# Peptides against a protein of PDB entry 5T59, part 43

Target 1, 112 residues: chain A of PDB entry 5T59
Amino acid sequence: TTPTMQSTSLLTEHLGYPPISLVDDIINAVNEIMYKCTNAMEKYLMQRNIIGKKDFSDEIKIGTAKLESLLENSVDKNFDKLELYVLRNILSIPSDLLEENRFRLLHHEKLV
Target 2, 90 residues: chain B of PDB entry 5T59
Amino acid sequence: EHIRFQRLVQVCNKALEESIRKLQSWEKIHECFPNYGQTREGIENLTVCQQQVIKLWSNLSRVEFDAIFHERSIEEKLNQLDDLINKARS

## One batch from the design tools (peptide; made by RFdiffusion4, then SolubleMPNN)

Design b2_p13_5_s1 (from b2_p13_5, 6 letters changed)
Fold by OpenDDE base, seed 2:
Structure b2_p13_5_s1 (fold): chain B 112 residues (1-112), chain C 90 residues (1-90), chain A 13 residues (1-13)
Amino acid sequence: as target 1 above (112 residues)
Amino acid sequence: as target 2 above (90 residues)
Amino acid sequence: DEELKEVDEWFEK
């Protein structure tokens, strides 16, 4: 199940930002890194596009695009899993502590 | 006692490792450059390229993720969260 | 949730 409103509110208060913001930072970072990697790959190979008298520029562009797509799919898949795991198991409050009495104790402890 | 930040680091490393796995396959790299990879020089270039990209992936991810963790003070916050939960259960 | 369970198992390795 998705995090409750109470959990999100408590964690936001504790963190100073919504839990999802951390995940967003991570995902944005890996996406940026991904494109830097693919761009570097293309540039490296394009600087070496001619072997003998044959120009492989078109093949390099197509091949790099294929690898980029492959990496994109893998990143999307694995970091979607990461998001679920982080929000469920790391940035989470146990359900037993979200009950009325336990909730108050946790909240009180945070404020003290 | 403090487990959440360790888990965060572990899951980040796992996601990064699994994401780059396909680029670690020489077969997949070669398949994307079928004619280029039939030349000696092409194979050499692809080999170096593959190694450099993987290193770049590793280095950039380490630097960027550490920066995020620092900016968000996530280790401290997760440790505090562990402490709060443990105290509530005591 | 079956999906969440799968994710947990994947990252608990």
Scores: peptide ipSAE 0.176, ipTM 0.938, DockQ to the pose 0.560
Fold by OpenDDE base, seed 4:
Structure b2_p13_5_s1 (fold): chain B 112 residues (1-112), chain C 90 residues (1-90), chain A 13 residues (1-13)
Amino acid sequence: as target 1 above (112 residues)
Amino acid sequence: as target 2 above (90 residues)
Amino acid sequence: DEELKEVDEWFEK
């Protein structure tokens, strides 16, 4: 199920930031890591681009780009699932707490 | 009693693991370098490269994710959330 | 992605 506005508000108050912000941090981090990895791969192979007397620079550039695309697609897919899971199952408030009396408890605990 | 942070760590690890899975496939790597990979030296270079990239992926993700979790105080916040939920249900 | 599906199912509310 999709989180409600009430859940988001309560969690934002509790966390000090919107739940989605955590997910954004995670996704931004993995994207950065992904490009660092593919860049490192390209650099490593480009330092070893000549075998015998043949220059494989063009093939290396194309190949690493393909791997980057492959990794990018996989990251996108899996971290979309992560986002859904985190927001649904981790950063969520059970329905029984989405009532007036339960809301007060959350607010009270924060202020005390 | 505290389960949410554990779940967060688990799902992060799973997402990272599944994301790098295709790069762990030698076939996928070799397909991207068909001529380079037909040479002995090329195969050796690709093998080392593959291993190093996977290690880099694992190391960087660990460091960066731990930093995020710390900066967001997410373990503490999730533990508190668990406690609040349990208290409300008692 | 069977691994994520399993985790999601296990920890589903």
Scores: peptide ipSAE 0.168, ipTM 0.939, DockQ to the pose 0.182
Fold by OpenDDE base, seed 3:
Structure b2_p13_5_s1 (fold): chain B 112 residues (1-112), chain C 90 residues (1-90), chain A 13 residues (1-13)
Amino acid sequence: as target 1 above (112 residues)
Amino acid sequence: as target 2 above (90 residues)
Amino acid sequence: DEELKEVDEWFEK
């Protein structure tokens, strides 16, 4: 299930970077985007916090925090799955090619 | 012939879509603002806010992920990987 | 399309 050292080494050589680096970039990006979205939402509503002479600032802060938590939990779950899928099924070398003969072929093709 | 990059794009899109799904629910949005959402103006503000956030999520994700894919040359590398695998199996 | 469907099915599990 987990990538072997051999697979990681071969892919690192091929990619020019470890496979996990791509996943890290993706996860870091979505986390940044997530907080930008929630911040934008809070700012938008806080600019519209007074309705009919009533100040809803406290409710807005609490509400946006709840939505942030909801989004955060969803991002964590879905991108954990993504990480697993990418490393196992996309950035992977089939086991049959990790045998000595085929392994040599991959190295030969890469170096030529 | 080339399948890995397509899979990468698909799984990224799926993860993004599923992550934002709950924010697409008006009911969930309204639940977070029970009194604010009982006013006409509040409903209007929440509606616009919801739409804008979803669009922002989509746009930023597209731009950032495309940048990552470009910087990592991942399409080319995955295509090459597919080719190597196919050749080895020939 | 088949491989994409497989991804979708897997992710929904």
Scores: peptide ipSAE 0.577, ipTM 0.948, DockQ to the pose 0.154
Fold by OpenDDE base, seed 1:
Structure b2_p13_5_s1 (fold): chain B 112 residues (1-112), chain C 90 residues (1-90), chain A 13 residues (1-13)
Amino acid sequence: as target 1 above (112 residues)
Amino acid sequence: as target 2 above (90 residues)
Amino acid sequence: DEELKEVDEWFEK
């Protein structure tokens, strides 16, 4: 299930930013890296597009695009899983600590 | 004791590993370049390209993720969270 | 819930 608003608030107070912000940074980074990789691949092969007397530029462009799509799909799938895992299992507060007494403790520790 | 940051690193590595897995398949690479890959020189180029991309993926992700973790002070924050939880339960 | 279980299992390995 989705984390409670209370957990989010407490974690935001603790972190100094919402938990989702960390995930967003990670996802944005991997997407940037992904396109850098595919771009590098295309450029590398396009510099080597002629073999003998044949020009493989069109095939290279199409092939690289296919690989890019493949990578995009994989990144989306796996980092969606990452997001769920991080928010559920890492950036989470156990339910027993969301009770009044322990809730106050967390706030007290932050304020003191 | 401190477990959350370790888990974060592990899950990041796992996601990165699984994401690049398809590109680690020579068969999939070759299928995208059926005619180019029929030439000796083409095969050599594809081989080098594949290796370089995987290395680039690994290197860039390491650098960028470490930067994020540093900027967000996430190791310290997660350790503190572990400590708070342990303290509350003691 | 089912998706969450899958995620947990996937990353525990």
Scores: peptide ipSAE 0.173, ipTM 0.938, DockQ to the pose 0.666

Design b2_p13_5_s2 (from b2_p13_5, 7 letters changed)
Fold by OpenDDE base, seed 4:
Structure b2_p13_5_s2 (fold): chain B 112 residues (1-112), chain C 90 residues (1-90), chain A 13 residues (1-13)
Amino acid sequence: as target 1 above (112 residues)
Amino acid sequence: as target 2 above (90 residues)
Amino acid sequence: DKEYEEVLEWFNK
């Protein structure tokens, strides 16, 4: 189920930041890593673009672009799933505990 | 007792693993470089490139994700959350 | 690890 506003508020208080912020950090990181990887591939191959008398620079550029697109699609798909899982199953509060006693418990632990 | 952080690590690893899976396919790599890959030297270069990028993916993700988890104190916070929930139910 | 399997099962849906 989709996280409630109440759950988000409580978790934000507990974490010191909104739950979505953690997911954002993860997604931003993997995207950065993704482009570093594809860039590294292109550079590596471009340094080896000539074989015999033939220059494969154009093919390398096109090929690495295709791989980048492939990786982008896979990252998007899998980390969308990750986002849903984290927000629903990890950074979540059971509905039965979203009562007054739960609020007091969180506040008590914070103050002690 | 503490389960949430373990799940976080597991789902992160799964997402990373599935994301790089297609690049682990030699067929897909070769398909992107049809003429380059018809040469012996080209095949060698592609092979090394494939291995290196997979290692880079693994190493960077480990370092960056660990840094995020540390900066967000997420293990401690999730353990505390588990404890709070368990305490509330006891 | 049963918990790990549950995570995988959900993730692969």
Scores: peptide ipSAE 0.234, ipTM 0.938, DockQ to the pose 0.150
Fold by OpenDDE base, seed 3:
Structure b2_p13_5_s2 (fold): chain B 112 residues (1-112), chain C 90 residues (1-90), chain A 13 residues (1-13)
Amino acid sequence: as target 1 above (112 residues)
Amino acid sequence: as target 2 above (90 residues)
Amino acid sequence: DKEYEEVLEWFNK
């Protein structure tokens, strides 16, 4: 179930920011980390590209690119799940609290 | 009583764990470097590289996610949310 | 808990 406008508004007021902003921070962070990892891997191996008399630079570049793609796909899949889970189950307001009387209570408690 | 922040941490860890899972496979790593990995030195380099990348992944994610949680005050906010829900249901 | 039941079988794969 997609979050309602009402729940989003209430959570935004409570958090001081829209719920999606937290998810965006997380996803942006992991993407940055991902490319730092793949870059480090390529750099490490490229500094060790000569074994004996053979230069493995081309193989290293191709191989690290393959691993990067693999990681990208996995990150995309798993953090799409994370986004859905967080918005549905963590940054959410139960339906019973969206009733008028419960809604008033939430506002009252937040302001006190 | 307070459960939402715990679940946030757990789901973040799970997503991170599952994302790096394939890089933890030596076979998968070796497949990407078929000739390089046939040399003794190549195997040694790949082994160290794999270990370092996994550690880097873990360390960076911990630091960055903790920073996000702190900047967003998410533990406090989620605890307050739990309290509000519990109070409304009491 | 069980680490939240492996986070609900990793969110119902």
Scores: peptide ipSAE 0.757, ipTM 0.953, DockQ to the pose 0.151
Fold by OpenDDE base, seed 2:
Structure b2_p13_5_s2 (fold): chain B 112 residues (1-112), chain C 90 residues (1-90), chain A 13 residues (1-13)
Amino acid sequence: as target 1 above (112 residues)
Amino acid sequence: as target 2 above (90 residues)
Amino acid sequence: DKEYEEVLEWFNK
């Protein structure tokens, strides 16, 4: 049950922006946060890269890259689900309100 | 009566929680640093690092998502949407 | 919280 063009238009008018824009903001934010987290982790460990006489810099770089990849995959998966849920169940217009008479009601309420 | 914004917050929290789940696994962290994690000092560093990154994830997500919700006036808009739908169905 | 349970149910599909 993908959102219709009509519902998108109505929601855009109501919100002042397309519904997808909210999702985009959320996804962009979590991506930024994700890279800040992985960068912080790498920097923290790189400041502690030498233990005894051994330099673990290469292992730290590889390890943090692996964790970043793992986090990226998880973020992609879960926020794809979020996108679907938000667009289908939150930012949606029930089908009964998309009928001609109900459509008029929505416009009337907005203009009053 | 107003349910959509609550659901938005809940689904955001769920997505954030599930996304960070693997980093909460000590085993997953240790696997990425097999030799570093064999040292006492390395284990200590990884432990602190894991705790800090999880806290950073939680704090940043809360602040940034709240900012988005505010900038988009989404609570107000979703409440209005609920009201419109409820009125139409009454 | 019924709403939360519904979110969880859908999200975990």
Scores: peptide ipSAE 0.375, ipTM 0.942, DockQ to the pose 0.148
Fold by OpenDDE base, seed 1:
Structure b2_p13_5_s2 (fold): chain B 112 residues (1-112), chain C 90 residues (1-90), chain A 13 residues (1-13)
Amino acid sequence: as target 1 above (112 residues)
Amino acid sequence: as target 2 above (90 residues)
Amino acid sequence: DKEYEEVLEWFNK
């Protein structure tokens, strides 16, 4: 199941930021890295676009675009899984801690 | 005792590994450059390119993710969370 | 690492 509002609030208080913010940072980073990689690939090959008497520029552009699409799809798939795992299994509070008596412990630690 | 941060690192590594898996396939790379890859020089260029992009992926992800973890103090926060949970169950 | 394996199993589902 999805994290509860109560869990999100408590974790936000503990972290100093909403749990989703960490995931957002990770996803934003990997997307940036992804495009840096594909750009580097294209640039490298475009510097080597002529072999013999033939210019392969068009093929290189199309090919790198295809690879970019493949990488995009894979990143989306795998980091969606990551997001789900992190929010459900890492940045989560066990149900027993959401009880009133346990709830006070988190607040107490912050106030001390 | 402290388990959440190591799980975070592990799942990040897994996601990164699976994301780059298709680019690690020479067949997939070659299929994108069918004519270019029919030349000796083209094959050499593609080989180097593939190796370099995979290394770049690995290096950039390591640096950027470590920076995120540091900026968010996530190891400390997750360790504290583990401690709080363990304490509450004691 | 048993814990790592569990993470991987979950991730691969």
Scores: peptide ipSAE 0.364, ipTM 0.942, DockQ to the pose 0.149

Design b2_p13_5_s3 (from b2_p13_5, 4 letters changed)
Fold by OpenDDE base, seed 1:
Structure b2_p13_5_s3 (fold): chain B 112 residues (1-112), chain C 90 residues (1-90), chain A 13 residues (1-13)
Amino acid sequence: as target 1 above (112 residues)
Amino acid sequence: as target 2 above (90 residues)
Amino acid sequence: DEELEEVEEWFEK
């Protein structure tokens, strides 16, 4: 279920960085994008906060906050899944390659 | 032959798609603005806002993720990993 | 393990 230290070391050597670093970049990026989206939404609606004689500023602020929370929860859930999948199935080394002979092959390819 | 990078792209797209799914629901949007959405103009504004946010989400994610993949050289590295695995098994 | 199974199912669809 969890990547081995050996696998992590080999992948780090191959990638030039720990596998988790890629996931971190992705997660950081989507979080930034998320807040840019919610901010844009709020600003767009706040520029259109008055309809007729009514000012809907308070409702807009509350509503956009709710949507932000909804998006946050969804991002957290789905990108936690992404992290697991990436580390388990993409940035992984098959067990047969972790054997001594295969292990040496990976090192040899890197060093040569 | 090379499968890992393709899978990476697929799972990224899936995560992005599932994350934005709730905002694609008009019902969810309207529920957050019950009085604003009772006006014709409000409905129009919310409709445009929803569409623009979804587009922004898609565009920004494409640009940013591509940048990450490039900076990390992940396609090349994953292809090499596939090759190493295949070589070891041959 | 259970979480992993859920992830696998989610991404296979």
Scores: peptide ipSAE 0.179, ipTM 0.937, DockQ to the pose 0.702
Fold by OpenDDE base, seed 5:
Structure b2_p13_5_s3 (fold): chain B 112 residues (1-112), chain C 90 residues (1-90), chain A 13 residues (1-13)
Amino acid sequence: as target 1 above (112 residues)
Amino acid sequence: as target 2 above (90 residues)
Amino acid sequence: DEELEEVEEWFEK
């Protein structure tokens, strides 16, 4: 179930920004962190690419790319769930409070 | 009394933990480097790399998420939301 | 969504 426009409007007024903006910040942050981690891993191993007389550079590049893909898929899945949960259960207004009289209460409290 | 911010932190931690879980598997790491991981030095390097990446993941996420929560004043706003809801129901 | 359900149940305790 998607949040109602009314709920979004009220929360936007309360927060000073749309609820989705918080989720966007979180998702953007974790994506940045993800690529920093995989980049660090590749660089670390590439500095250690030669063992004995063997050069493992190609294997390291391929292996790191595989791990990046694995992490990327996991991040996408779990933070999609996070987005749904946050918008439905945290950044939400109970339906009973969206009725006329209670709606005024939330709006009134902001203005007073 | 105040529950929403706590839940936000919890769900963020859950998502982060589940996301990094596969990188915590040595077997999965080793499978990506089958020949490199057959050498003593390779195993050592992969072990250190795995540990460092997990630590980096944890540290960066903590710092960045805290910054977001601060910039968005989300704890205060969620506490206020809880209070408003409780007041309306009393 | 099994994972989401588990998370929700955890918070409802």
Scores: peptide ipSAE 0.165, ipTM 0.937, DockQ to the pose 0.256
Fold by OpenDDE base, seed 4:
Structure b2_p13_5_s3 (fold): chain B 112 residues (1-112), chain C 90 residues (1-90), chain A 13 residues (1-13)
Amino acid sequence: as target 1 above (112 residues)
Amino acid sequence: as target 2 above (90 residues)
Amino acid sequence: DEELEEVEEWFEK
């Protein structure tokens, strides 16, 4: 079930920001972390690129890029699921309360 | 009584765990470095690299997600939301 | 989505 405009408005008032903003922060953070991890991998291996008399620099660069792509795909898939779950099940208002004008409760609590 | 923030933490951990799963596979790592991984020294380097990346992933995600949760006051807000919902249903 | 469904089942209200 997709969140309604009413639910989004009420939650925005309660949170002080739109619900999607929290998800955006999380996704942006994990993407940053992802690239830090892959960069660290490349740097670590590039410092160890010579074994015997053979230079593996090209293989390391290609290999790290492949791992990055693999991780990107996994992050995208799993955090898309996270977004859906959070917006549907965590940052949500039950429909029965929306029908009963829960809006009054939120305003009341803000004034008390 | 308060369940939403707990669920948020759990789903975040799940997403992080599932995302890093592929890098936890030695087979996947080795496939990316077929010749490098045929050397003893290469295998050793890849093993350490894999371990360090997983630790970095875990540590950075913990720090960054906790910071987000704090900045957004999400635990308090979700607890309040739970309370409001429970109050409305009483 | 099977995975999402499994996760949601953990937290049914």
Scores: peptide ipSAE 0.170, ipTM 0.937, DockQ to the pose 0.229
Fold by OpenDDE base, seed 3:
Structure b2_p13_5_s3 (fold): chain B 112 residues (1-112), chain C 90 residues (1-90), chain A 13 residues (1-13)
Amino acid sequence: as target 1 above (112 residues)
Amino acid sequence: as target 2 above (90 residues)
Amino acid sequence: DEELEEVEEWFEK
């Protein structure tokens, strides 16, 4: 099930921000971390690009790019799942409490 | 009693672990550097590189995610949400 | 999909 407008409104009021904002922060952070990791890897290997009399710079650049793509795809997949899970199961209000009388109760409790 | 925040931490860890899984495979690493990895020195460099990247991934994610959780006061808010829901059901 | 299902099942325990 997907979050309802009522659920989003109540959670926004409770959190002080929309639930999606938390997910956005997480996703933005992991993306930044991802590129820092791949950049570090490339730099490390490029400092060690010559073995014997052979220069492996081109292979290192290509190889690092492949690993970056691999990591990028995995991050996208897994954090899309995370987003779905968080919004459905963590930042959620049970459906039985979204009925009018219970909805009012939750809203009242927040305001009091 | 309070379950939502622990679930948040757990799902974040799961996503991070699954995302880095393929980089933990030596085979995957070696495949990207077929000639470089045919040398002794190359293998040594790749081994260290792999370990360092995984550690960097783990450390940065921990620091950044903890910062987010703090800035959003999410543990407190999720605990309050649990309490609110439980109270509404009583 | 499948991975998400596994995670959800784990949390339900």
Scores: peptide ipSAE 0.163, ipTM 0.937, DockQ to the pose 0.254

Design b2_p13_5_s4 (from b2_p13_5, 7 letters changed)
Fold by OpenDDE base, seed 3:
Structure b2_p13_5_s4 (fold): chain B 112 residues (1-112), chain C 90 residues (1-90), chain A 13 residues (1-13)
Amino acid sequence: as target 1 above (112 residues)
Amino acid sequence: as target 2 above (90 residues)
Amino acid sequence: DSELEEVDKWFEQ
């Protein structure tokens, strides 16, 4: 079920912000966290790049990049699903309550 | 009676868990460092690195998501939404 | 548990 304009308006009034803003905050946060994690991993390994007089710097950089890509793909897929789930099932108003009489009731209760 | 905030927490946890799942695989980590991981020290370093990254992921996400939920007052708002819907149906 | 199951089903799609 796709959110309606009425639902969005009512929820925006109730929340004090558009429903999508919460999702945006979550997605922005996880993206920031993701790159902090991959950066930390690279730095940790680069501080330990020499073993047995062999320099593994190039392998570490390539390997970390591969893991970053793997994580990026997973984050994108899972949080796209999260966005859809939140907007459909959490930040939503049941369709039966969006009819004229029920809609007015919800709006009235919100303003009281 | 109040279900929406619980669902929000659960879906966030699920998305975070599934996103980090592949990094929890030692085989997946090792294959990215095939020569480095053939050394004893390399294996030790990768093991510690893997553990630290997973912990960092968990800790940062908890702190940041809780901050978002607080700033948006989402628990209160979702509880109120549940109440409004239930009241309308009564 | 019911909500968790619903989330699980969602991510299985």
Scores: peptide ipSAE 0.603, ipTM 0.949, DockQ to the pose 0.159
Fold by OpenDDE base, seed 4:
Structure b2_p13_5_s4 (fold): chain B 112 residues (1-112), chain C 90 residues (1-90), chain A 13 residues (1-13)
Amino acid sequence: as target 1 above (112 residues)
Amino acid sequence: as target 2 above (90 residues)
Amino acid sequence: DSELEEVDKWFEQ
């Protein structure tokens, strides 16, 4: 099920930040890592761009760009799934705790 | 008793693993460098490059994700959440 | 491992 406003508020109070903030950190990190990897690959190959008397610089640039796109698509797909999973199954409040009496318990425990 | 943080670690690992899977394919790598990969030296360079990228991916992910988890105190918070839920259901 | 199984099942969607 989709997170509710109530669960978001409770989790924000508990965490000290909105649940989505954690996901944002994770996604931002993997994106940064992704580009570091592709950049490293390009640099490595560009340092080895000449074999014999032939210069493969253009092919290397095009090829690494293609791999970057491939990785981007895969990262987007898998971490979109991760976002949904985290918000629905990890950073979530069970429905029984969203009842009035259980809601009070959670709030009370936070204050104690 | 505490399950949420372990689940977080598992889903992160899964997403990372699946994301890098295509780069683990030699065929896909070679297709991007059709002429370069026809040379002996080119094949050697691509092989090393592929290996290094995969290692870099794994190492950077571990370091960065651990930093995030620490900064957000997420293990403690998720353990507390588990405890609260279990207490409420007792 | 039940947690891993749940993750795997979810990714099958």
Scores: peptide ipSAE 0.597, ipTM 0.949, DockQ to the pose 0.156
Fold by OpenDDE base, seed 2:
Structure b2_p13_5_s4 (fold): chain B 112 residues (1-112), chain C 90 residues (1-90), chain A 13 residues (1-13)
Amino acid sequence: as target 1 above (112 residues)
Amino acid sequence: as target 2 above (90 residues)
Amino acid sequence: DSELEEVDKWFEQ
């Protein structure tokens, strides 16, 4: 179930930022880390591209690109799951507390 | 009583673990470098590279995620959220 | 909470 506007508003007030902002920070961070890792891998191997009389530079570039794609796909898959999980199970307000009487109580407690 | 922040840490760790799983496969690494990996030196280089990348992944993610959690005060906010919800239900 | 059931069997829901 998608978070309601009501829950989003309440959580935004509580957090000081929209719930999705936390997820965005996490996803942006892992993407940055991902490319740092793949870049480091390529650089490491490219410094060791010649073995004997053979230059493996092209194979290294292609291989690291393949691994990058593999990692990208995995990151996308798993952090899409993370996003859903966080928004549904962590940054969420139970539906029973969004009823009129319960809503007032929760809202009042946050403001007082 | 406070459960949401624990869940956040757990799900982050799980996502990170599952994301790097394929790079932990030597077979997959070797398949990307079929000729390079047929040399002794190539195998050695790939082995070290794989190990270093996994360590880098782990270290960077820990540092960056902790920084995010701190900047967003998420532990405190989630604990407060737990308390508010529990209070409302009592 | 055994890793929250491995995060609900890695989030089947």
Scores: peptide ipSAE 0.603, ipTM 0.949, DockQ to the pose 0.189
Fold by OpenDDE base, seed 5:
Structure b2_p13_5_s4 (fold): chain B 112 residues (1-112), chain C 90 residues (1-90), chain A 13 residues (1-13)
Amino acid sequence: as target 1 above (112 residues)
Amino acid sequence: as target 2 above (90 residues)
Amino acid sequence: DSELEEVDKWFEQ
């Protein structure tokens, strides 16, 4: 289920960084993008906050905050799944190659 | 032959698509602005806003993820990993 | 695309 220390060490040597670092970059990026999107939405609507002499500023602020929360929850859920998928199925070494003989071969090939 | 990087791109796209899905719902958008969305101008503004946010989401994610993949040299590294695994099994 | 199908199935869980 979870990556072994051996797998992590081998992949870190191969990548030049721990596998989790790639996932961290992806998650940090999407969080930044999420903020930019919700901020842009609020700014756009706040520039159009008065309709028919009625000021909707308070409703816009509350509504945008609700959408941000909705998006945040969805991002957290889906990118948690992404993290699991990447670490198990992409940045992984098959168990049969972690056996002594296969492990040695793989390690040797990287060193030469 | 080389499959890992393709899978990485696919899972990233899937996560991004699923994350933005609820914002693609007009009902969800309108529920957050019940009075504002009762006006003609409000509906128009919300419609444009929804479209722009979705486009911004797509464009920014493409640029940022490509930058990450480049900085981490992940395509090359994953291809090499595929090759090493295939060689070990031959 | 088998890889895409696999991802789709996994996300359904």
Scores: peptide ipSAE 0.593, ipTM 0.949, DockQ to the pose 0.153

